# Designs tried in a protein design run: peptides against a protein of PDB entry 6TME. Part 58

Target 1, 324 residues: chain A of PDB entry 6TME
Amino acid sequence: NRLKRAYIALQAWKKAFYSDPFNTAANWVGPDVCSYKGVFCAPALDDPSVLVVAGIDLNHADIAGYLPPELGLLTDVALFHVNSNRFCGVIPKSLSKLTLMYEFDVSNNRFVGPFPTVALSWPSLKFLDIRYNDFEGKLPPEIFDKDLDAIFLNNNRFESTIPETIGKSTASVVTFAHNKFSGCIPKTIGQMKNLNEIVFIGNNLSGCLPNEIGSLNNVTVFDASSNGFVGSLPSTLSGLANVEQMDFSYNKFTGFVTDNICKLPKLSNFTFSYNFFNGEAQSCVPGSSQEKQFDDTSNCLQNRPNQKSAKECLPVVSRPVDCS
Target 2, 324 residues: chain A of PDB entry 6TME as posed
Amino acid sequence: NRLKRAYIALQAWKKAFYSDPFNTAANWVGPDVCSYKGVFCAPALDDPSVLVVAGIDLNHADIFGYLPPELGLLTDVALFHVNSNRFCGVIPKSLSKLTLMYEFDVSNNRFVGPFPTVALSWPSLKFLDIRYNDFEGKLPPEIFDKDLDAIFLNNNRFESTIPETIGKSTASVVTFAHNKFSGCIPKTIGQMKNLNEIVFIGNNLSGCLPNEIGSLNNVTVFDASSNGFVGSLPSTLSGLANVEQMDFSYNKFTGFVTDNICKLPKLSNFTFSYNFFNGEAQSCVPGSSQEKQFDDTSNCLQNRPNQKSAKECLPVVSRPVDCS

## One batch from the design tools (peptide; made by RFdiffusion4, then SolubleMPNN)

Design b1_p12_1_s3 (from b1_p12_1, 6 letters changed)
Fold by OpenDDE base, seed 2:
Structure b1_p12_1_s3 (fold): chain B 324 residues (1-324), chain A 12 residues (1-12)
Amino acid sequence: as target 1 above (324 residues)
Amino acid sequence: MVGEYLNEIRAS
C-alpha cells in the first residue's frame, strides 16, 4: 500500500519537527495523507487507478527540524518544495528511491554537509535549488551532466574549482554567487549553448577570463564581480550580441575597455568599477549614452572622477598580466 | 499550484 508507506514517512517527518510556528502539520493526523496540508496526491503514473503522494509543498512554513530517512518511502514524489524553512542536517540518501523527482527545492534552509549527491541519482530531475544553505566542499562534476533547466548554488560554502564539465550544461540559469570557488573559469564555458544567465559574484575566482565567453550568444546576464580576475577583458566579448547586464566590478582587471564591448547592441548596464583599467573608449564613459548605463568608478583612468591614486595604480598597471 | 503542475507533467 503506497499511501500506507506515505503515512509512515509523513508521521516520521512530523516527529522530526522541532518547531511548527504556523501549525502547518496540525492536521497531519490519521491515514488520509492526501488531506494533509502541503501534501498533494495524484494518480500514479504506472496505474491511474492508484492514488499516490506526488508532491510536497511546505514553502515558507518556517518549520524547524530535519529530514528523516523515512522520507525515502515517498517513492512517488515528483515535486519536493520545502524552501524558506529551518530544516537542518543533511539530505537523506534514502531519497534516492524517489526516482520520479522532477523539481527539488530545499533553498533557504540550514542544511549542511557536502553537495547532496542523491540529487545526481534522479534521472528525471529538471530543477535543482539548494541556494541559501550551508553546503560545503567540492561541486561534483556530474552536476553539469544532468539535463537541468536551472542550477541554483548561490549562498553556500562550496569551494575548490568550477568543474570543466560546465560546458556540458544545458541550463539557462546557473548561479555560483557567494561561495568559495577558486581557480579559473573553464574554457569549456563557451559550449553552454542554452545559457541565458550566469552569476559568479563573490567568490575567489582568479586568472584571466577565457576568450570562449564570447561564444555565449544567448547570454543576457553575465556577472563576474567580486573575484580576483586579472588581465584584460577578452576582445571576443564583442560577440555577446544579447548581453544586457554585464558586471566585472571588484576585480583586478587591467588594460583598455574597448569601444566594441561598450557598443554591444543589447547592453543596458555595464559595470567595470573597482579594477585597474587604465583606459576606456569614449563610448564607455558614464553619461555618454541615454540607453546604456556605465560605471567606471575606482579604476586607473585619466581625467575621470573617483579614480584610484597613482600610488595604488602604478604597481599594478606597470605590470600588466599577459593572458595570451 | 502544485496540483496544476502535476497534472501538466502527467498529461505529457
Scores: peptide ipSAE 0.026, ipTM 0.714, DockQ to the pose 0.031
Fold by OpenDDE base, seed 3:
Order: sequence, then C-alpha cells, then structure tokens
Structure b1_p12_1_s3 (fold): chain B 324 residues (1-324), chain A 12 residues (1-12)
Amino acid sequence: as target 1 above (324 residues)
Amino acid sequence: MVGEYLNEIRAS
C-alpha cells in the first residue's frame, strides 16, 4: 500500500523533528496522510484510481530536525519544498527512490556535506534550489547535464572550479554567488543557449573573462562582482543585446571601458566600480544618460571623482594582464 | 545588484 509507506515515512520524519514552533506536524496522526498539514495527495500517474502523496510543502515552518532515510518511501513525490526551516544533516541517498522528483527546494536550511548527488539521479528534475545552506566541496560536472530550468547554488561553501560542462546547461537562471569557487569562467559559458541570468558574486574566481560571454544573446543579468578577475573587458561584450543589469565591480580589471559596452541597447545598470580601469568612453560616464545608470567609482580614471590614488593605481595599471 | 530570481519570493 502506497499510502501506508507514506505513513511510515512521514511518521519517521515527525520523529526526526527536534522543534516544531508552529505545530505544523500536530495533525500528523493516523493513517490519513492526505490530511496532514503540508502533505498533498494526487491521483497516481500509473493508476488514477489510487491516491498517493505527490507533494510536500513545509516552507517557512521553522522546523528543526533532519531528513530520515525513511523519506525514500515517498516514491510518488514530485514536489518537495521545505525551504526556510532548520533541517540539518545531509540529504538522504534513499531519496533516489523518488524517481518522479520534479522540483526540489531545500533552500535556507542547515544542510551540510558535499553536493547532494542524489539530485543527479532524478531523471525528471527541472528545479533545484539548495541555496542558503552549508553544502561544501566540488560541484559535480554532471549537474549541468540535467535539463534544469533553474540552478540555485548561492550562499553555500562550494569550492574548486566551475565545471566546463556549464555550457551544456539549459537553465535560464544559474546562481553561483557567495561560495568559494575559484579559477576561470569556462569558455563553454557561451554555449548556454537558454541563459537569462547568471550570478558569480562573491567568489574567488580569477583570470580573464572569456570572449564567449558575448555569445549570451538572451542574458539579461550578468553579475561577476566581488571576484579576482583581471585584464580588459572583452570587446565581444558588445554582443549582449539583451543585457539589462551588468556588474563587474570589485575586481582587478584594467584597460578602457568602451562605447560598445556602455551603449548596449537594453543596458539599464552597469557597475564597474572598484577596479583599475584607466579610461572610459563618454557614454560610460555616470549621469551621461537618463535611461542608464553607471558607477565608475574607485578606478584609475582621470578627471573623475572618487578614484584610487596614483600610488594604488600605478603598480597595477603599469603591468596590465594580457588576455590575448 | 542582484538577479531577479535570486531575491524572488519563495513559493509556498
């Protein structure tokens, strides 16, 4: 009996709760699991006459506890949303039995350990949100082999390089922000055919920006701020026909910020502050446009306010990194 | 500056 298995799983989970401030699981009593708060039943895909647990929504319940392996008995679950709780530990490998998993949101919890590779086992997964946790280690290259609509990895403890397989991703939104990723952005980034928003904020990324970024025709948000990027901005950035928000601030960029970038047709906000740029086109000057907002603060620009001192600029500007 | 989806309201 599928609901009996669900009962076993849910009761095991209730026992794994350390704290339930809102008494969310207070009604988790008896065999009628479909009446449980946060548990949603639907007709089974293989037999419409059978009712199964298809979804879990415990968002914002502030529950402290862990995910027990018995959750693997919830084999009909396609939607698993438990964000904004205080669940700790690791994601159980037994969840590999949830082959219908479509949306998995465990964001804003206390999960630890390596990337939950069990997520890679779900053939139909379209949405993965693991942000605001303490996941650590390397990002599996295989994540970008998944046909995901969105990949939220921000605010974790991931390290190492961004896999070159990123170019295979079909996601419209990818967030790497506030991790410990290092190395260069892979040149394969230009192959992300559905990309709208990509965020690299606050990592340890370095090297030159790949020219292939200019191939991201549909990107509307590109944020590479607070990293260690060097060299000049690629001239191919003129190809970002739909970019609206662009941020390169708090890096080590040098060179000249060109008209071709600042005159991008959809550009609304372009922040390149806190770098070592030694020149900018007139179109890049803050206040030069009513429709566009620019920030050139703390660079090595002449005749502009709030720039770095010559002492700070000279050592860097005199030895620009050649990205060719 | 943060992407639209980064600060989106979480589904409930």
Scores: peptide ipSAE 0.025, ipTM 0.639, DockQ to the pose 0.319
Fold by OpenDDE base, seed 1:
Structure b1_p12_1_s3 (fold): chain B 324 residues (1-324), chain A 12 residues (1-12)
Amino acid sequence: as target 1 above (324 residues)
Amino acid sequence: MVGEYLNEIRAS
């Protein structure tokens, strides 16, 4: 019965393929779905004597098509990996029936529409990768209530603000890069207790960096480059005891880059180029350390090469933003 | 600059 439902689902999916250049679904014939390429069966959790479709792996198959609603019949699937294809359309709501979903990877496809809220319905979801698609609209706050290990949202069309609920996230890696997010980084960011890597690259974020970033004791990668951030770097950044890679380039930061930031114990790379910083500690100067790499290019620094002109600097530096 | 974990996952 369960395999019969799987057969219906998989045959419907095969029919939804517009192109299968590697003939991945060539052997998708007959009732023996467990022999299908990219289909993996395992004993059912509720009855080990019953074999069910537990996983799908069609990664890198370059398949063009869409996900039909019949995929909701794959109720035993816990692993769904279909990255690096050319699937289009939306994620079917019928996937809410896949209550065992543990890892969902639809990255590097052509999916469109709003955030696939069906992912929020999966109680056991640990891994969500929807990057490199065309998802748009607001990010639902509830995404950060999920007990996810990683949240990959980069390279989409998401817009609006980052939800305040971000502080509730238990994820070690979160990527917002290359979207259309706007507004400030929520102060609740400091509450992300398991955060190791967070990437904000290439959005429309603005405002001052919250002081609470300094509470991210476990963060190793913090990239906020290519946004519209203003003000000085928070002095609390001295609390980033484990940060290795830090990038604030291509923003509108002002003020002085201090020793307590550049002397962070695990810091390997610190890029603060293409801002309006008007001073830096000696420890921040590129070449000042053998263990650390710095880039201070295109700021308003005195006695440094490749800086902005006085004409460019004066209007900004003379009107510093007070983040206090 | 891209996170190390991000690169690892993408490469896999």
Scores: peptide ipSAE 0.021, ipTM 0.581, DockQ to the pose 0.307; fails the geometry check
Fold by OpenDDE base, seed 5:
Structure b1_p12_1_s3 (fold): chain B 324 residues (1-324), chain A 12 residues (1-12)
Amino acid sequence: as target 1 above (324 residues)
Amino acid sequence: MVGEYLNEIRAS
C-alpha cells in the first residue's frame, strides 16, 4: 500500500543520512511512518479513507546526506521542505513520480548539478525554492512557463542569460541574486504582471536596463545592484507607482537621476551609489525627504560628499553609453 | 537590506 511504499522510501532516506545531529530520524522506526518526526500524513485526495504521506518538513535539521531515488515512492507528497540541511548530490529524477508536488523547498543545502528539471515535471508546483545551493549551468526557459507564485534561485552557480520567457512568469517574487547570470535583462520583463519583488543583485548582468521595467506597476522591490549595467536609468521608471525599495548601486550607470524617479509615490529607499551619475535632482539628495532614504555615495556628482575623483569620473562620464 | 529580506524569506 501507499504507506508501505512511504516506509521503504523513508527508511532508504534514513540510510542515506551521513549525520543527523539533532536525531531527527531517531524515531523513524517501524511501519507507522505518520509518527515520524517531520513526516505529515493526510487523507489521500483520491480516497479520503486512505492515509498517505502528504508532507515532509525537515527544515533546519542540519542533516547531512543525500536524496535517494527511493524518495520517488512518496507519490502522495505535496509539500517537501528540507531547507537548511547539508544534503548533497542531485535531486533524484525519480521525484517525477510526485505528481502532487505543490511546494518544493530544498534551499540552503549542498545540492549540485544542473537545474533540477524534475521540478518542471510537476504540474501543480506553485512554490520553488532552490536557493543557497550549488546548482549550475543554464536556467531552463521552461521554468517561467510554470504557474509559480515564487521562484527562488539566488546563491547558486547558474550561468548564461536570463531566459526571455521570464515575461511569462506569474510569480510575485523572483530572485536571481548571487549567481553568474550574464547578458541583458530581457525586455519581456515588463510582461510580468504579478511581479512584486525581483532581485538581480550580484550577477554579471550588463547592458542597458530595458525600458519595459517601467511597466512593472505592482513591483515593490527592484534590486539590480552589483552588476555591470550601463547607460542612463530609463525614464520609464517613473511608472513604478508602487516601488518601495529600489537599488541600482554598484553598476556603471551614467547620466542624471531624475526628479520623476526620486519622487515616486511609494518610494522609501533608493540606492544609486557606486555608479557614475553626474547629476541628480534635488529630490534625490539624501536628507531632502523625511520619508525617503537616498544614497548617492560614490558617483560623479558635484557639490556632494564622498564622490569619485575627477580622474575616475572623466573617462566614463565623457563617454556615456547611449541606450536609445 | 536585500540580504535581510532573503534571509527572512528563507527562515520563514
Scores: peptide ipSAE 0.024, ipTM 0.634, DockQ to the pose 0.183

Design b1_p12_1_s4 (from b1_p12_1, 5 letters changed)
Fold by OpenDDE base, seed 5:
Structure b1_p12_1_s4 (fold): chain B 324 residues (1-324), chain A 12 residues (1-12)
Amino acid sequence: as target 1 above (324 residues)
Amino acid sequence: SVGSYLNEIKAS
């Protein structure tokens, strides 16, 4: 009996709650699991006459606890939304039995351990949100082999390089922000055919930006701020026909910010502050456009306010990194 | 779009 298994799972989960400030699980009593708050039933895909637990929504319940292995008994769950809680521990590997998993949102919790590789076992997964946790270690390359619409990894403890498989991703949004990623952005990034938003904020990424970024025709948001990028901005950035928000601030970029970048047709906000740019086109000057907002603060620009001193600039500007 | 996910990240 599927509902019986669900009952066992949900009761085990209730037992794993340390705190339930909103008494979300107060009605988690008895065999009628479909009446449980945050539990949603639907006809089974394989047998419409059978009712199964198809979804969990405990978003914003502020529940403290952990995910017990018995959750693997929820084999019919396709939607698992438990964001904004205080769940801790690891994602149990027993969730591999949830082969119908479609949306997995455990964001804004206290999960720890390596990347939950169990997510890779779900063949139909389309939405993965593990942001705002304490996941650590390497990002498995296989994550980008999956046909995901969204990949939220930001605000974790992931380290090492970004996998080259990123180019295989069909996701419209990918967030890497506020991790410990290092190395270069893979050149394969330009192969992300459906990418709309990508955020690298606040990592330890370095090297030159790959020219292939300019191939991201559908990108509306590109934020690479607060990293260790060097060299000049790729001239191929002129190919970002749909970029609206672009941020390269707080890096170590040098060179000249060109008209071709600042005149991008959809560009509304371009921040390149806190770098070592030694020149900018007139079109890049803040206030030069009514439709565009620029920030050139704290660079090595002449005749501009709030720039770095010559003492700070000269050592860097005189030794530009050649990205060739 | 206005960079909805970007805004969320920056707001946190």
Scores: peptide ipSAE 0.322, ipTM 0.879, DockQ to the pose 0.839
Fold by OpenDDE base, seed 4:
Structure b1_p12_1_s4 (fold): chain B 324 residues (1-324), chain A 12 residues (1-12)
Amino acid sequence: as target 1 above (324 residues)
Amino acid sequence: SVGSYLNEIKAS
């Protein structure tokens, strides 16, 4: 039966533990898997009279080990939360059998290998958190075809370009931060109709910002800091009616920071420091507003403190990138 | 960025 399969899976997993400093699995003994610490049972969706393992929560258990293929026997699991452990290896392909997967959180572990494509096989997945691991390689375009609410990819080793399929995403939160993504932000980004927060921090992204960013009417947080973006800020950014936090710092932007950007109605923090901007509107000057905080440090602005030297500015400012 | 979901994540 289902609980017997779960027992096999959980016992295999216990055997795959190298270290359990809090003795989390100490009570993982016997057939009553529903009594196991971190294991949660619920009535099966197809038969309410049958009790099944519906969730795993081993968050913050500091367990060292790996995920054995027998975990594929946990076919009724909808919630899988094992963040802040020391699990290593790869995500087993056998997890494709967990067709009810709804929330998958393996963040803050030691997982390696390519993107866990098994996540693409889960038709009902809404929450994907694989941040703070060592996943590498390309991000599969198909990830954005899924109806996810949140996609956390930050602090991994992902590389290559961001798929243009990003525009198909219905996610409210997407993090790319602290990877090795390269290339341009796809123009399709403006089609992300539910986007609230997107973070690109600390990648190798380059090129001009697409004008289509201005179509992100629901975005409250937009952070593109610590990349290699060039050119001027798109004038269409005036369309970000709900943006509260905006960060373009540590790039290679040039040109003029316009009034229509700095006067965005919900803007509370706008950081554009460590670029090569050669002008800013009065509304962009730090201290010009009591309601907004600006940082214009280390640009090429005249009559402002803490700016780059003429020697640093001249070679960049004199060769502006045309994003037209 | 201040106020983002990144502010609530645990460092590895």
Scores: peptide ipSAE 0.019, ipTM 0.632, DockQ to the pose 0.445
Fold by OpenDDE base, seed 3:
Structure b1_p12_1_s4 (fold): chain B 324 residues (1-324), chain A 12 residues (1-12)
Amino acid sequence: as target 1 above (324 residues)
Amino acid sequence: SVGSYLNEIKAS
């Protein structure tokens, strides 16, 4: 009996709650699990006459606790949303039994440990949100082999390099922000055929931006701010026909910001402040356009306000990194 | 789904 298994799982989970401030699980009593708050039932895919637990939504419940291995008994769950709680520990490996998993949102919790590789075992997974946790270590390359629509990794403790497999991703939205990623952005990034938004904010990324970024013709948001990137902006960025928001601020870029970038047809906001650029085209000057916003603050530009001192600029500008 | 993208996340 599937509902009996679900009952066992849900009761084990209730027992794993340390705190339930809103008494969300107060009605988690008795065998009728489909009446449980935050539990949603639907006809089974393999037998429409059988009712099964198909979804969990405990978003914003502020529940403290952990995910017990008995959750693996919820084999019919396709939607698992438990964001904005205080769940701790690791994601149970037993969740590999949830082969119908479609959307997995454990964001804004207290999860720790390495990347939850159990997510890689779900063949139908389309949405993965693990942001605002304390996941650590390397990002498994295999994550980008999956046919995901969105990958939210931001605000964790992930480190090491971004896998070269990123180019295989079919995701429209990918966030790396506020981790500890290092190294260069892989050249394979240009192969991300469905990418609309990518965010690298606040990592330890370095090196030159790959020319292949210019191949991301569907990207609307590209934010690489607050890293250690060096060199000039790739001339191929002129290929970003649909980019609306672009941010390269708080890096170590040098060289000249060209017309080809600042005149991108869909560009609304372009922030390249807090770098070491020593020149910009007229089209890049803040106030030069009514429909575009630019920020050139704290660079090495001549005849512009709020620039770095000569003492700060000279050591960097005189020794530009050649990315060619 | 698109709705999942709109989940409010508390800053942490």
Scores: peptide ipSAE 0.026, ipTM 0.698, DockQ to the pose 0.212
Fold by OpenDDE base, seed 1:
Structure b1_p12_1_s4 (fold): chain B 324 residues (1-324), chain A 12 residues (1-12)
Amino acid sequence: as target 1 above (324 residues)
Amino acid sequence: SVGSYLNEIKAS
């Protein structure tokens, strides 16, 4: 019986709770699992006459505990949302049995270990949110082979390079922010045909920005701030017809910020502060537009306020990195 | 049912 298996799983999970401040699992008593708070039942896909546990929503429950392997018995679960708790440990491999998994949100918890590769085993996964945890190690290249709509990885301990397979991703939103990623952004990034928002904030990324970024016609948010990028901004950025928010601040960029970038038709906020730019077009000057917000603070610009000293600028500006 | 994309994109 599928509900009996669910009962075993949920009772095992309740026993795995160290703290339940809001008494979320107080009514997790008895075989009627469909009445459990945060448990949602629906007719089974293979047999509409059978009721199964199809979803879990324990968001914002502040529950301390871990995910026991018995959760693998919840084989009909398609929606698993347990964000903003204090769950610790690793994601059980037994969750590979949840072949209907569609949305997986374990964000804002205390999970540790490597990337939960069990997520790669779910053929129908569309939404993956593992942000605000303590996941570490390399990001598996296979994550971008999946037909995901959103990939949230930010605020973890991931390291190594961004996989070149990123270009294969069909995701509209991808966040890498606040990890330990290093290396260059792959040139294949331009192949992300559905990309709307991508965030690289606060990593250890370096090198030149690939020209292929300019091929991201659907991107509305591009944030590469707080990294170690060098060189000039690619001239191909003029192709970002839909970009609204763009942030390159806190890098080591050099060169001239051109009209073609600052006059992008949908651009509303462009931050390129805390770099080593030695020139900007008039259209890039803060206050030059009513509909656009610019920040050119702490660069090597002439006749602009709040710039770096000549002493700070000269060593860098005189030795520009050629990205060609 | 459980809603999709319940988490907002968090800044910083």
Scores: peptide ipSAE 0.032, ipTM 0.726, DockQ to the pose 0.143

